# Ledger of designs, part 7: peptides against a protein of PDB entry 7AE7

Target 1, 321 residues: chain A of PDB entry 7AE7
Amino acid sequence: KVYKDLREFLEVLEQEGQLIRVKEEVNPEPDIAAAGRAAANLGKNQPAVFFEKIKGYKYSVVTNVHGSWQNHALMLGLDKNTSTKDQFYELNRRWDKFPVPPNVVKREAAPCKENVIDKDINLFEILPLYRINEQDGGFYISKASVVTADPEYPDDFNKLNVGTYRIQVKDRDRVGIQALAMHDIAVQLEKAEAENKPLPIAITIGNNPLVTFMASTPVGYNQNEYEFVGALQDGVPMDIVKSDLYDHLYVPAGSEVVLEGHIIPRVRTVEGPFGEFPGSYSGARLQCEVKIDRITHRTNPIFENLYLGIPWTEIDYLMAL

## One batch from the design tools (peptide; made by RFdiffusion4, then SolubleMPNN)

Design b2_p28_3_s4
Fold by OpenDDE base, seed 3:
Structure b2_p28_3_s4 (fold): chain B 321 residues (1-321), chain A 28 residues (1-28)
Amino acid sequence: as target 1 above (321 residues)
Amino acid sequence: EEEEEIEKLREEAEKTNEELLAAAAAAL
């Protein structure tokens, strides 16, 4: 089984009993985090939690999409009861299929292009933002696949990076991004900042689960995460589409939301604290700032966000394979 | 009424975010 988008995966999770649907209106806080914790307490078979209605917001939230070995098996299109050993074996077998080049689809064929916002940008109109942890220093977008390129080699598709970074909302149209020196984005940003130029960026939310997995998986600087997604799809190419603002940035065709913009060169603003693990906070520090210049989104976009709960976080599963 | 309530809740959420950001800045 291969998934085109998050929605096809959520359908399979629901069919397999790996999705809890909350149909009643919830408060963003504390209900989303509380329901996530309650789902985590169901043991090792942790379901995703889909919130249909969030008070104060128009759209839905889903959490804990990768939060179990069953969900990981299903992500690979395997039986949900596939052992972790057999999942690892199959993942490694498929990894050897790299590279599997993606299909570049036309703009008109890409679901992420159904709606456009290019003025009066307000992230709170598109994303049901909430504090993931009580002591978070703001609202976080914690499960985005962030697309950047090498500013010296913008047309080198092998240097196109798709990574997961901690993103704090800073304003209606601005986010802070944690670009650590070990991340490929930091290398690309350093090159842009050397020239005092903006770094083009596309922050993609609600993706094919293998895109999210690969964005969380370190690869070589000259390796494209989309070509690994095709490998992990057992040789089926994924669909990508050109960004609206940048000819050299490609985003998943099925993304729920795409935030297109730029990292402001040589600007650093306060970011954090954030509860990366239950009871563990990374301190506040100066981080990069992104200006959002354009949003594209699916109709009724689903905000996929990270679940941070006890006893296991979703990140524990994303990093375990 | 529902749209006005939604807008008010968004404004409250934005304000909460600003207060949290200010608190984070004061901790640095």
Scores: peptide ipSAE 0.036, ipTM 0.553, DockQ to the pose 0.108
Fold by OpenDDE base, seed 2:
Structure b2_p28_3_s4 (fold): chain B 321 residues (1-321), chain A 28 residues (1-28)
Amino acid sequence: as target 1 above (321 residues)
Amino acid sequence: EEEEEIEKLREEAEKTNEELLAAAAAAL
């Protein structure tokens, strides 16, 4: 099975008994994080948790989408009981199909373009934001696939980077992003900042699960994550669409929400602390600031966010390969 | 020095979070 978007994957998770649907209204805090922790306690077969109604918000949240080996098998379109060894074998077999170039679809064919917000941007109207941990220094977007390009080679598709970074909401239309020197985005940002130019960025939320997986998987600076997604789809190209603001940035056609904007050159603002693990915080630091200039989103967008739990976090499954 | 700077950054981050929570609550 190949998935076009998050919704097709959530449907399969629900059919396979790997998704819990919470139909009752929940409070953003502490109920989402508490329910995530409760789901983690269900043992090795941790389901995704879909919150249909969140008090004060219009839209839904889903957590723990990648939070088990069963969910990981289903992501690969395998039987949910496929062994970790056989999943690894199949992953490696598909990896050898790289590169599989994506299909560029028309704007009218891309679900992520159903709605546009280009004025009076307020992230809280689109994303049901909550603290994952009570001591978090803010609201985090922890499972976004962030798209950037090399500002020296913006038309080099091989240098288009799709990565996962810690993103703190800073204002209605601003986010902090953690770009460490080891990340490909940091190389691109350094080039932009050397010229005192903004770095174009698209922060994509609620993707095809293989996009989220590849955004969390280290690849070479001259390798495109979308071409690996096509390989992991057993040679079926994924669908991408041009961003609205930038001709050289492409986003997954099926993204639930796309935040388009720019990293402000040579500006640093307070980011953190973030509870990367339950009871463990990375502290606060000065990080890059992104101005959001445009939002595109699906009708009734689903906010996919990371679940953090003991003994295994969702990130452990995303990074376990 | 580094611990005091981290603590100041934490206080600023907490304040920012309170302001955002207030802004979120006002938008609801």
Scores: peptide ipSAE 0.006, ipTM 0.315, DockQ to the pose 0.046
Fold by OpenDDE base, seed 4:
Structure b2_p28_3_s4 (fold): chain B 321 residues (1-321), chain A 28 residues (1-28)
Amino acid sequence: as target 1 above (321 residues)
Amino acid sequence: EEEEEIEKLREEAEKTNEELLAAAAAAL
């Protein structure tokens, strides 16, 4: 099975008994994080948790999408009971299919383009934001696939980077991003900042699960994560669409939300603390700031966000493969 | 009523985020 979007994957998770649907209205805090922790306590078969109604918000949240080996098997389109060993063998077998170039679809064919916000941007209108941990220094977007390009080689598709970074919401239309020096985005930002230019960015939320997986998987600077997604789809190309603001940025056609904007050159603002691990907080740091200039989104967008639970977090699964 | 309550909760959430950011800035 190949998934076009998050929704097709959530449907399969639900069919396979790997998704809990919470139909009652929940408070963003502490109920989302508490329900996630409760789901983690269900044992080895940690389901995704889908919150249909969040008090104060219009849209839904899903968490723990990658939160189990069963969910990883299903992500690969395998039987949910496929052993971790067999998943690893299949992953490696498919990895050797790289590169599988994506299909560029027309704007009209891309679900992420169903709605546009280009003025009076308010992230809180689109994303049901909540603190994952009580001591978090703000609201985080933790499972975004962030798209950037090399500003010196913007048309080099092999230098298009799709990465996962810690993103703290700063304002209605601003986010902080943790661009570490070892990340491809930091190389691209350094080039932009050398010229005192903004770095174009697209922050994509609620993707097909292999996009999120590959965005969390380190690859070479001259390797495109979308071409690995096609490889992991057993040679089926994924669908991408051109961003609205930038000709050189491509986003997953099925993204629930796309935040298009720019990293402000040579600006650093306080970001954190964040509970990256249970009982462990990263300190506050000076990080980059992104201005959001345009949002595109699916009708009734689903906010996919990270679950942080014990004993295994969703991060542990995203990084362990 | 429900839309006003939603907007109020968003404003409270935005304000909480600003207060957290200000507290983090004061700690650095």
Scores: peptide ipSAE 0.009, ipTM 0.371, DockQ to the pose 0.110
Fold by OpenDDE base, seed 1:
Structure b2_p28_3_s4 (fold): chain B 321 residues (1-321), chain A 28 residues (1-28)
Amino acid sequence: as target 1 above (321 residues)
Amino acid sequence: EEEEEIEKLREEAEKTNEELLAAAAAAL
């Protein structure tokens, strides 16, 4: 099975008993993180947790989407009881299909374009933001697939990067992003900053689970993550659409939310701390600042965010493959 | 009632986290 978007995957998770739906209104803190921890504690069968109603917010949150081997099997369109060994075998088999170029769909065919916000941007109106850990220095967007390009080669699709980065919400229309020197985004940012130019960015939230997986998987600088998504879909291309602000940035057509903007050149602001693991915080650092200039989103957007639980975090599953 | 049920789920969650941490620490 291939999924077009997060919603098709969540439907399968629910059908397979891999999603808990919380229908009651919850407090964003600490209830989302607490319920995530509770779900991780269900042993080997760690479900996604879908919060329909969050006090003070309009939209829903889902956590722990990748938080089990069963969820990974389902992501690959396999039986949920597929062994880890057989999952790895199938991943390797499909990896050899690279590259599988994505389909570029028209704007009108892309669900991520259903709604537009281009003025009075307020991230808190679109995303039910909460602290993942009590000691976090703010609200994080932790499962975004961040799209950037090489500013010297903007039309080179092979240099289009889709990566996962720590993103802290700084203001209504600003986020801090952790671009480490080992990340492709840091190479691209260095080139932009050398010329004192903004780096165009699209921060995509609530994607096809294989997009999120590939955005968390290191690939070569001249390899496109979307072409690997098509490979992991066993040769079925994924659907992408042009960003609204940038002709050279492509986003998943099915994204729940797309934050389009730019990294402000040569600006660094305090970001963090963030609890990457229980009891382990990455310290506060000076990181890049993104100005959000446009939002596109699906009607009733689902905020997919990372679950950080013990002993296995969702990151452990995303990085173990 | 709902608050007590959430608190009970929290206590069960905390207890299971401690047990899982102990199991993970024993498996390393």
Scores: peptide ipSAE 0.000, ipTM 0.339, DockQ to the pose 0.017

## One batch from the design tools (peptide; made by RFdiffusion4, then SolubleMPNN)

Design b2_p30_5_s1 (from b2_p30_5, 17 letters changed)
Fold by OpenDDE base, seed 3:
Structure b2_p30_5_s1 (fold): chain B 321 residues (1-321), chain A 30 residues (1-30)
Amino acid sequence: as target 1 above (321 residues)
Amino acid sequence: KEKEEKEKKEKEKEKKEEEEKKLLEKSKNP
């Protein structure tokens, strides 16, 4: 089975008993983190947790989407009881299908384009933001697939990078991003900053689960993550759409939310702390700052965010294959 | 050149995997 978007995957997770739906109104803090811990303690194969109603917000949150081997099997369109070994063999078999070029769809065919916000941008109106960990220095977007390009080769699709980075919300229309020197985004940012130019960016939230998986998987600088998504879909191309602000950036057509903007050149602001591991906080650091210039989103967007708090975090599953 | 860049990328990958393994070992034995 292939999924077009997060919603098709969540439907399968629910059918397979790998999604818990919380229908009662919850407080963002501490209830989201507490319910996630409770769900994982229920011994039922660490399901995703979907919060339908969050006090003070209009939209829903889902966490722990990749938080089990059963969810990984289902992501690959396998039986949920497929062994980790057989998942690994199937992943490797599909990896050899690279490259599988994506389909570029028209703007009108892309669900991520259903709504547009280009003025009075406020991230808190679109995303039910909460502290993931009690001691976090702010609100984080931790499962975004971030799209950037090489500023010297903007039209080279093979250099289009889709990566996962720690993103702290700084203001209504600003986020801090952790661009580590080991990531392809840091190479692209260095080139832009050398010329004192903004780096175009699209921060995509609530994607096809294989996009999120590939955005967390290191690939070569001249390899496109979307072409690997097509390979992992057993040769079925994924659907992408051109960004609204940039002709050279393509986003997943099914994204729940797309934050389009730019990394401000040579600006560094305080970001953190963040609880990367239970009881371990990365200290406050100077990080890059993104200005959000446009938002596109699906109607009733689902905020997919990382679950942290138990041995075998969602990160451990995303990085285990 | 291409072979040396591949070997350099493989060594950087092995070094990252060793650093991750060391981080995982440190996280398992605080």
Scores: peptide ipSAE 0.000, ipTM 0.276, DockQ to the pose 0.012
Fold by OpenDDE base, seed 4:
Structure b2_p30_5_s1 (fold): chain B 321 residues (1-321), chain A 30 residues (1-30)
Amino acid sequence: as target 1 above (321 residues)
Amino acid sequence: KEKEEKEKKEKEKEKKEEEEKKLLEKSKNP
């Protein structure tokens, strides 16, 4: 099975008994985190948790999409009971299919383009934002696939980076991004900042689960994560579309939300703290700031966000493969 | 083991912070 988007994957998770729907209205805090912990305590087969109604918000949240080996098996289109060994074998077998170039679809064929916001941008109207941990220094977007290019080689598709970074909401139209020097985005940002230029960015939320997986998987600087997604789809290309602001940035066609903007050159603002693990907070730091200039989104966008719980976090599964 | 693994993670984190600081200094003063 190959998934075009998050929605097709959530349908399969639900059919396989790997999705819990919370149909009652919840408070964003503490109920999302509490219900996620309760679901994680149901055993080794940790389901995704879909919150249909969130007080004060219009749209839904889903968490723990990658939060189990069963969900990883289903992501690969395998039986949910596929052993971890056989999942690794299949991942390695498919990895050798790299590169599988994506399909570039027309704007009209891309679900992420159903709605546009180009004025009066307010992230809180689109995303049901909440503190993931009680002591977090703000609201985080923790499962975004962030698209950037090399500003020296903007047309080199092999240098197009799709990465996962810690993103703190700063304002209605601003986010902080943790671009560590070890990440490909930091190399690209260094080049832009050397010339005092903005770095174009697309922050994509609610993707095909293999996009989210590959955005969390380190690859070479001259390797495109979308070409690995096609490999992990057993040779089926994924669908991408041009960003609205930038001809050189491509986003997943099925993204629930796309935040298009730029990293402000040489500006650093306080980001954090964030609870990476229970009782372990990363300190507050000076991090990059993104101005959001345009949003495209699906109708009734689903906010996919990271689940953080004991003993295994969703990030532990994303990084364990 | 757990203490050594924590110390290793802390050293790797400290190294990443130093690399990020150097990159930031370079980006401010090209």
Scores: peptide ipSAE 0.000, ipTM 0.233, DockQ to the pose 0.013
Fold by OpenDDE base, seed 5:
Structure b2_p30_5_s1 (fold): chain B 321 residues (1-321), chain A 30 residues (1-30)
Amino acid sequence: as target 1 above (321 residues)
Amino acid sequence: KEKEEKEKKEKEKEKKEEEEKKLLEKSKNP
């Protein structure tokens, strides 16, 4: 089984009993985090949790999409009871199919292009933002696939990077991003900042589960994560579309929300604290700032956000594979 | 380069498999 988007994966999770649907209106805080913790306490078969209605917001949230070995098996299109060993064997076998080049689809064929916001940008109107941890210094977008290119080689598709980074919402149209020196985005940002130029960026939310998996998986600087997604789809190409602002940035065609903008050169602002693990807060740090210049989104976009709860968080599964 | 990147990926993969095996062992012996 290959998934075109998050929605097709959520349908399979629900059919397999790996998704809990919360139909009642919830408060963003504390109910989202509380329901996530309750789901995590159900033992080894931690389901995704889908919140249909969130008080004060228009759209839905889903959490813990990658939060179990069953969900990882289903992501690979395997039986949900496939052993972790057999999942690794299959992941390994499919990895050898790299590269599988993506299909570039037309703008009109890309669900992420159904709606556009190009003025009066307000992230709170499109994303049901909440504190993931009680002591977080703000709202985080913790499960985005962030697309950047090499500013020296913008047309080199092999240098197109898709990564997962900690993103704090700073204002209606601004986010802080943690670009660590070990990440490919930091190399690209250093090149842009050397010339005092903005780094073009697309922050994509609610993707094909293999895109999110590959964005959390370190690859070589000259290796495109989308070509690995095609390999992990057993040789079926994924669909990508050109960004609206940049000719050299490509986003997943099925993304629920795409935030297009730029990293402001040589600007650093206070970001954090964030509870990366229970009882471990990373302190406030000076981090990069992104200006959001355009949003594209699917009709009734689903905000996929990371579950951070009791040990065996969704990060532990994303990092374990 | 391609051979060194392949060997690096194999080592990162072995490390992930070992970390998962340790995590699974911890999850089996609560």
Scores: peptide ipSAE 0.000, ipTM 0.255, DockQ to the pose 0.011; fails the geometry check
Fold by OpenDDE base, seed 1:
Structure b2_p30_5_s1 (fold): chain B 321 residues (1-321), chain A 30 residues (1-30)
Amino acid sequence: as target 1 above (321 residues)
Amino acid sequence: KEKEEKEKKEKEKEKKEEEEKKLLEKSKNP
């Protein structure tokens, strides 16, 4: 099975008993993390947790989407009880199909374009933000697939990077992003900053689960993560659409939320601490600052965010491949 | 206790990542 978006995947997770729906209103803190921990205590078969109602927010949150081997099997469109060995075998078999170029869809066909916010941007109105860990230095967007390009080769689709980075919300329309020197985004940012230019960015949230997976999977600088998504879809292309601000940035057509903006050149602000693992905090750092200039989103957008409540965390399944 | 339980969980993590990496390597070289 191939998924167009997060919603089609969540439907399958629910049908397969791999999603818990929390229908009662929860407090963002501590209830989201607490319910995530409670779900993770169900053993190795950890479901996704969907919070329908969050106090002070309009929209829903889903966590732990990738948080089990069953969810990982279902992401690959396999039986949920497929052995880890057979999942890896199938993943490797499909990997050899690279490249599978994505379909570029029209703006009118892209669900991520259903709504636009181009003024008075407030991330808190769109995303039910909460601290993932009690000691986090702020609210994090932890499962975003971040799209950037090489500013010297903006039209080179092979240099289009889709990566996962730690993103701290700084203000209504500002986020800090952790672009480490080992990340492809850091190479692209260095080129932009050399010229004192903004780096165009699209921060995409709530994607096809294979997009989120590939954004967390290191690939070569001249390899496009979307072409691997098509490979992992067993040769079925994924659907992408142009960003609204940038002709050279393509986002998943089915994204729940797309934050379009730019990395401010040569600006660094304090980011962190963040609890990457329970009781393990990556300390405060000077990190890049992103201005959000436009938001596009689906109607009633689902905020997909990382579950870090207990080992094995969702990041362990995203990075274990 | 909390530090030992953390180190134990990190070791169990590292061990499972190594097992998964070995499974991935074995799947590439049948």
Scores: peptide ipSAE 0.000, ipTM 0.269, DockQ to the pose 0.011

